Peptides against a protein of PDB entry 5HOI. Designs and how they scored, part 31

Target 1, 351 residues: chain A of PDB entry 5HOI
Amino acid sequence: FRYMPFSPAGTPFGFTDRRYLTMNEVGYVSTVKNSEQYSITVSFFDVGRFREYHFEDLFGYDLCFLNEKGTLFGQSKTGQIQYRPHDSIHSNWTKIIPLQAGERITSVAATPVRVIVGTSLGYFRSFNQFGVPFAVEKTSPIVALTAQNYRVFSVHYSQFHGLSYSLSELGTSSKRYYKRECPLPMSLPNINSDMKKDANLDYYNFNPMGIKSLFFSSYGDPCIFGSDNTLLLLSKWRSPEESKWLPILDSNMEIWKMSGGKETTDIHVWPLALAYDTLNCILVKGKHIWPEFPLPLPSEMEIRMPVFVKSKLLEENKAILNKKNEIGADTEAEEGEEDKEIQIPVSMAAE

## One batch from the design tools (peptide; made by RFdiffusion4, then SolubleMPNN)

Design b1_p10_3_s3 (from b1_p10_3, 4 letters changed)
Fold by OpenDDE base, seed 1:
Structure b1_p10_3_s3 (fold): chain B 351 residues (1-351), chain A 10 residues (1-10)
Amino acid sequence: as target 1 above (351 residues)
Amino acid sequence: SSALKELINS
């Protein structure tokens, strides 16, 4: 296992000179490698509200977090961070995070009021939006961060305990925990089964935890989307005893339903955000599970708890087909075996 | 979503 720099919905370079550093509901940040330098572009979905901008990156930023007010960049090895407001009213600022030998910045997050840096040694560093430090705390090794307003959702990794999470609020005077290093019931990438496809190896080397993204919902609930393509939402987090992870969407099940029950291996959901009852996502067609260039338009997918088992639906549909063939024995209609669309019950068909 | 149906059928 190696600690890799994580950014929400970031993509690998693959065989290309370009990748997405991050993407969410606000927009997408791309980087292009030009010899020893990088060109970074910050693009937005709402082109009426925001103006696209670019700059030359001499540091090789490999960490990014985009919000409605600015973009935070980080370099995992050097400890350099830069905050760039989207407007020209506020100044850019740069800071070096002190790193120990072998320590890496593993994730960064920014809100309009807070900047957070997490490291492979579990250093949690908090700043205001101007880069003024509040505190340094040592936690379990941080592998991912997201933040909304004053709240931070952190994912931690231990070789002994696997994945854990924390949910905290960064007030002016103190940090409050709602959850502190609690077990995270997310499936890790299965190296032995998934590595049979070379395309999965490249993504695993980029993101060993398989966390495609993490964000807060529009209601302020922590969400995580893993390698199993299941969206988990932390419900009732204000009540420590009642808090639970809900699998609110199996995107592989939704793709399977929409394909008429055909196994599609070339369509992938890339998560951006959860707004109300819809997952904002990029639908990806191809060999890679991540979006390439140009970026497709975002799509909405309605959240639905996975109640149905594919195997049972396949058995029920086979039983219905066998009964139809027993009744229809006299008509030699060689309707070719190929395009037997699985009749998904109307109650399961998302319009 | 219509977009996913279009992408599956394309």
Scores: peptide ipSAE 0.078, ipTM 0.844, DockQ to the pose 0.625
Fold by OpenDDE base, seed 4:
Structure b1_p10_3_s3 (fold): chain B 351 residues (1-351), chain A 10 residues (1-10)
Amino acid sequence: as target 1 above (351 residues)
Amino acid sequence: SSALKELINS
């Protein structure tokens, strides 16, 4: 197993010279390889609120986190981090994170008030927005980070224990845990089934955990979107005994419903954020499960608990077809059963 | 969503 640098909704280069370092509800950060250099562009969805900017990257930043106030960059191997405010009022700052031999920065996160660095050895480093360090904590190996205000959602991986998560609050004087290295019920990518497609191998090599993104909802609930295309939300995390992961959206099920029950293998959901009851996402058409260039406009997908079973819908549709065929016995139209659109109940149709 | 229907039908 190899710890890879993770950024929320980051994409691989694939066969191209360009990729997204990160994307969320605020915008998207792209990097283009130009010989020995990279050109980074920070773009925004709200072009009225923010101005796109670019810079030359001589360090090869492979980690990124975008927020409403700035962009955090990191280089996984060298330990360099850079924070760039979006405004020109605040100065950029750069810092070197001390790394041990073989240690990598695996994820970075930034809020308007905190900067967090996680490593492959499980060093959790916290800073203020000016790069002043607060603490260093030793945890299980960190594979992903996100943060909102003072809260941090961290995903950990152990070869022995699999995936775990922590939810913490980084106060001025202390770190509080709401959850500390609790089991994360997310499915890992199945190497044997998915590796038969070259496009899946490239993505797996880029992101072995299959975590497409993680974020906090607009209500401040931790969310994670794995390789199974299920959005998990951590409900009731303030009550340790009541806290549970809710599968609030099966995006494959929603695509299947909207296709009239046809198996579509060329449409993919790429998660950005959860705002209220809608998943903000990029809809991707093609062989790659990730957005290419140019970036499509974000789409909204209503969250729905996956209560429906495909098999029951197929059985009900067959029963309706059989009843129609029994009533319509006089019309010889051998229209093949395979092309008949499944009548999805109106209450199940995604708007 | 309308966008997903358009993408499926495109």
Scores: peptide ipSAE 0.083, ipTM 0.847, DockQ to the pose 0.625; fails the geometry check
Fold by OpenDDE base, seed 2:
Structure b1_p10_3_s3 (fold): chain B 351 residues (1-351), chain A 10 residues (1-10)
Amino acid sequence: as target 1 above (351 residues)
Amino acid sequence: SSALKELINS
């Protein structure tokens, strides 16, 4: 196993010289490899609120986190981090994170008030937005981070215990835990079944945890989107005994429903954010499960608990069709092999 | 979503 640098909704290079370092509801950060350097572009969905900017990256930033106030960059091997405010009034700052031999920065997160660095040895480093350090904590190895305001959602990995998560608040004087290294009920990528396609192996090598993204909802609930294409939301996290992960969207099932029950293998959901009751996402068509260039416009997908089983819906629709055919037996309706669109109940069809 | 219907039919 190798700890790989994780950024929310980051894409691999694949066979190209370009990739997305990160993307979310604010925008997308791309990098293009130019010989020994990189050209980074920070693009925004709200072009009226933000101005796109670019710069030359001589360090090879492989970690990124975008927020409404700036972009945090990190280099996993060297420990260099850079914060770039979107507003030119505020200065960029750079810092080197001290790394031990073999340690990597595995994830970075930034809010308007906090910068967080997580490492493969489980060092959790916190800073203010100006790069002033607050604390260093030793945790289980960190594989992913996201943050909103003062709150941090961290994912940890142990070879012995699997995936765990923490939810913490980084006050000025202290760190509060709401959840501390609790089991994370997310499925890991299945190397044996899913890796038959080269594109899946390439993605696994880039992201061995299969965490496509993690974010806070607009309500401030931790969300994670794994390789199973299920959006998990941590509900009731303020009450430790009542806290639970809710599978609020099976995106594969929603695609299947919207296709009229056709198995599609070339449509993929790439998660950006959860706003209210809608998953903001990129719909990807093609061989790769991640968006290519140019980036498609974001789409909204309504969240829905996966209550239905495809096989039961198929059986029920067959039974309804057979009953209609028994009642209508006197009309010679030609048995055209019409790909009988599964009548998904209107309440289940996303408008 | 209209976008997904368009993407499925494209």
Scores: peptide ipSAE 0.080, ipTM 0.845, DockQ to the pose 0.588
Fold by OpenDDE base, seed 3:
Structure b1_p10_3_s3 (fold): chain B 351 residues (1-351), chain A 10 residues (1-10)
Amino acid sequence: as target 1 above (351 residues)
Amino acid sequence: SSALKELINS
């Protein structure tokens, strides 16, 4: 296993010189490789609120986190981090994170009030928005981070225990845990089944955990979107004994429903954020499971717990068709069997 | 839904 730099909804280069470093509800950060240099562009969905900007990256930033106030960049190998406010009022700052031999920055997160750095050795480093350090904590190896305000959702990996998560609040004087290295019930990528497609191998090499993104919902609940394309939400996290992961959306099931029950292999959901009761996402058509250039417009997908089994819906539709054919034995309507869209109950069709 | 239907039918 190799620790790879993770950024929320980041994409691989693939066969191109361009990729997304990160994307979320605020916008998207792209990088273009030019010889030994990179050109970074920070773009926004709300073009009325924010101005796109670009800069030359001499360091090869491979980590990124975008928020409403600025962008955090990191270089996984060198330990360099840079915070760039979107406004010109606040200054950019750069720091070097001290790394041990073989240690990598694996993830970075930034809020308007906190900067967090996680490493492959499980060093959790916290700063304010000006890069003033608060603390260094030793945890299990960190593979992903996200943060909202003072709250941090961290994903950890152990070769012995698999995935775990922590949920913490970074106050002014102390870190509070709501959850500390609890089991994360997310499926890891299945190397044997999923790697039959070259595009899946490229993505696995980029992101071996298959975590497409993690974020906080608009209500402040931790969310994670894995390789199984299921959105998990951590419910009741304030009550340690009542806290549970809810599969609030199976995006493959929703695509299947919206296709009239046709198996589509070329449509993919790329998660951005959970806003209220909708997953903000990029709908990707093509061979790659990630968005290419130019970035499609974001789409909304209504959250729905996967209560239905495809096989039952297919059996029920066959039973309805058979009943229609038994009743229709007297009427010569040669309506060709093949093109009948599965009648998904209207109450189950996300508009 | 509409954007996905358009994407499925494209």
Scores: peptide ipSAE 0.076, ipTM 0.840, DockQ to the pose 0.619; fails the geometry check

Design b1_p10_3_s4 (from b1_p10_3, 4 letters changed)
Fold by OpenDDE base, seed 5:
Structure b1_p10_3_s4 (fold): chain B 351 residues (1-351), chain A 10 residues (1-10)
Amino acid sequence: as target 1 above (351 residues)
Amino acid sequence: SERLKKLINS
């Protein structure tokens, strides 16, 4: 296992000279490799609210976090971080995070009020939006971070304990934990089953945890989207005893339903954010599970708990078809069995 | 969504 730099919804280079460093509901950050340097572009979905900007990156930033006020960049090996406000009123700032031998920055997060840096040795470093440090805490190794306002969702990895998570609030004087290194019931990528396709191996080498993204919902609930394409939401996190992970969307099941029950291997959900009851996502068509260039426009997918099993729906539809054929003897329309759209109950059809 | 239906049927 190797600790890799993680950014929310970041994509690998693959066979190209370009990738997305991060993307969310605000926009997307791309980097293009130009010989010995990189060109970074910060693009926005709301072009009326924000102006796209670019700069030359001589450091090779491999970590990124985008928010409504600015973009945080990081270099996993050197420990360099840069915060760039979207407005011209606030200045850019750069800082070097001290790293031990072999330590890497694994994730960075930024809100309008906090900057967070997590490392492969479990150093959790907090700053204000101006790069003034608050604290350094030693935790289990950090593999992913996201933040909203003062709240931080951190994912940790131990070779002995697997995945854990913390939910904390970074006040001015102290850190409060709502959850501290609790087990995270997310499935890890299955190397043996999923790596049969070269594209999956490339993605695994880029992101061995299979965390496509993590974010806070519009209601401030921690969300994580793993390699199994299931959106998990942490419910009731304010009540430690009542807190639970809810599988609020199986995106593979939703694609299967919308295809009329056809197995689609070329359509992929790429998560951006959860707004109310809709997953904001990029729908990707192709061999790669991640978006290529140009970026498709975002799509909305209604959240639905996976209550139904594909096999049962197939059996029920076969039973309905057999009953119809017993009543209607005479029309020998040899329409091949493979093309019959599965009648999904209207209550389950997303509009 | 209309967009996903278009993407699946394309």
Scores: peptide ipSAE 0.033, ipTM 0.798, DockQ to the pose 0.608
Fold by OpenDDE base, seed 3:
Structure b1_p10_3_s4 (fold): chain B 351 residues (1-351), chain A 10 residues (1-10)
Amino acid sequence: as target 1 above (351 residues)
Amino acid sequence: SERLKKLINS
């Protein structure tokens, strides 16, 4: 296993010289390789609120986190981090994170009040928005981070225990845990089944955990979107005994429904954020499961627990068709079976 | 749906 730099909804280069370092509800950060340097562009969905900006990156930033106030960049191997406010009022700052031999920064996160750095050795480093350090904690190896306000959602990996997660609050004086290295019930990418397509292998090499993104919902609930294309939300995290992961969206099921029950293998959900009851996402059409350039407009997908089984819906629709055919036996209209849109029950249609 | 909000918050 190799620890790779993770950023929320980051994309690989693939066969191109460009990729997204990160994207979320605020915008998207792209990097273009120009010989030995990179050109980074920070773009926003709300063009009225924010102005796009770019800069030359001589360090080769491979980690990024975008928030409403600025962008955090990191270089996984050198330990360099840079915070760039979107406004010109606040100054950029740069810091080098001390790394041990073979240690990598695996993830970075930033809020308007906190900067967090996680490493492959499980060093959790916290800073304020000005890069002033608070603490260094040793945890299990960190593979992903996200943060909202003072809260941090961290994903950890152990070769023996698999994936775990922590939910913490970074106060001024101390770190509080709501959840500490609890099992994360997310499936890892299955190399044997999913890697039959070269595009999936390229993505796996870029992101071996298959975590497409993680974020906090608009309500402040930790969310994770894995390789299984299921959105998990951590419910009741304030009550440690009652806390549970809810599969609030099977995006493959929703695509199947949206397609009238047709198997579509060329449409993919790329998660950005959860706003109220909608997943903000990019609908990707093509061979790659990640968005290419230019970035498609974001789409909204209503969250729905996967309580229905495709096979049962198909059986019920067959039973309805058979009953219609038994009642309609006198009219020989052999209109071919192939084009009958599966009537998705109205209770499953978007209200 | 309100039912899903109840399930998430329940």
Scores: peptide ipSAE 0.009, ipTM 0.545, DockQ to the pose 0.066; fails the geometry check
Fold by OpenDDE base, seed 2:
Structure b1_p10_3_s4 (fold): chain B 351 residues (1-351), chain A 10 residues (1-10)
Amino acid sequence: as target 1 above (351 residues)
Amino acid sequence: SERLKKLINS
């Protein structure tokens, strides 16, 4: 196993010279290879609120986190980080994170008040928004980070224990844990079944954990979107005994429903954020499970727990068809049973 | 989403 640099909703280069370093509800950060340097562009969905900007990257930043106030960049191997406020009034700052031999920065996160750096050796480093350090803690190896305000959601990986997560609050005086290295019930990428498609292998090499993104919901709940295309939300995290992961959206099931029950292999959900009861996402059509260039506009998917069984919906649709035939309602043409659009109940149709 | 319907039917 190799620890790879993770950024929320980051895409691989694939066969191109360009990729998204990160994307979320605020915008998207792209990088283009130009010889030995990179051109980074920070783009926004709300073009009225933010101005797109670009700069030359001589360091080869492979880590990124975008928030409403700025962009954090990191170089996984050198330990260099840079924070760039979106507002030109505020100064950029750079810092070198001390790394041990073979240590890598695996993830970075930034809020308007905190900067967090996680490493392959489990070093959790916290800073304020100006790069002033607060603390260094050693945890299990960090594979992913996200943060909202003072809260940090961290994903950890051990070869012995698998995936775990922590939820912490980085106050002014101390770190509080709501959850500390608890088991994370996320499915890892299945190498044996899915790797027959070259596009899945490329993505696996980029992101071996299959974590497409992690974020906090608009309500401040930790969310994770894995390789199984299921959105997990951590419910009741303030009550340790009541805390549970809820599968609040099976995006493959929702695509299947919206296709009228047709198996689609070329449509993919790329998660950005959870805003209220809707997953903000990029709908990707094509060979790759990740968005290409230009970035499609975001779409919304209503969250719904995967309570439906495809077989039952097919049986119910057959029963409705048989009942129509018994009532002598006009036989519109016998197109084959497999091609008939499944009547999904209106309450189940995502608007 | 009308957009997903358009994407599926395209």
Scores: peptide ipSAE 0.033, ipTM 0.797, DockQ to the pose 0.626
Fold by OpenDDE base, seed 1:
Structure b1_p10_3_s4 (fold): chain B 351 residues (1-351), chain A 10 residues (1-10)
Amino acid sequence: as target 1 above (351 residues)
Amino acid sequence: SERLKKLINS
């Protein structure tokens, strides 16, 4: 197993010289290779509120986190981090994180009040927004981080125990755990089934955990979107005994419903954020499961608990068709039936 | 969403 740098909704280079370092509801950060240098662009969806900016990257930043106040960059191998406010009022700052031999920064997160660095050895480093350190904690190896305000959602990986998660609050004087290295019931990528497609192998090599993104909802609930394209939300996390992961959206099921029950292998959901009851996402068409350039405009997908089974819907529709054929409706309709949209019950249809 | 239907049928 190799620890790879993770950024929320980051994309691989693939066969190109460019990729997205991160994207969310605020915007998207791209990097372009130019020989041994990189050009980074920070772009925003709300062009009225923010101005796009770019800079030359001499370090090869492979970690990124975007928020409403600034962008955090990191270099996984060197331990360099940089915070760039979006405004010109606050100064950029750079810091080197001390790394042991073979240690990598695996994830970074930033809020308007906190900067967090996680490593492959499980060093959890916290800073304020000015890069002043609060603490260093030793945890299980960190594979992903996100943060909102003072709260941090961390994903950990152990070769023996698989995936775990922590939910913590970084106060001024203390760290509080709501959850500490609890089992994360997320499916890992299936190497044997999914690696038959070269594009899936490239993505797996970029992101072995298959975590497309993780974020906090608008209500402050931890969310994770895995390789199974299911959005998991951590409900009732304030009550440790009542806390549970809810599969609030099967995006493959929603695509299948919207296709009229056709199996589409070329439409992919790329998660950005959960705003109220809607997943903000990029709808990707093509061979790659990630967005290419130019970035499509975001789309909204309503959250829906996966209560329905495709096989039952197909059986019910076959039973309706067979009953129509028994009633003596004309035989000429059979050859065109493969193209007929499956009638999805209104209660199941995406509005 | 109409946008997803358009993307699927395009």
Scores: peptide ipSAE 0.032, ipTM 0.796, DockQ to the pose 0.669

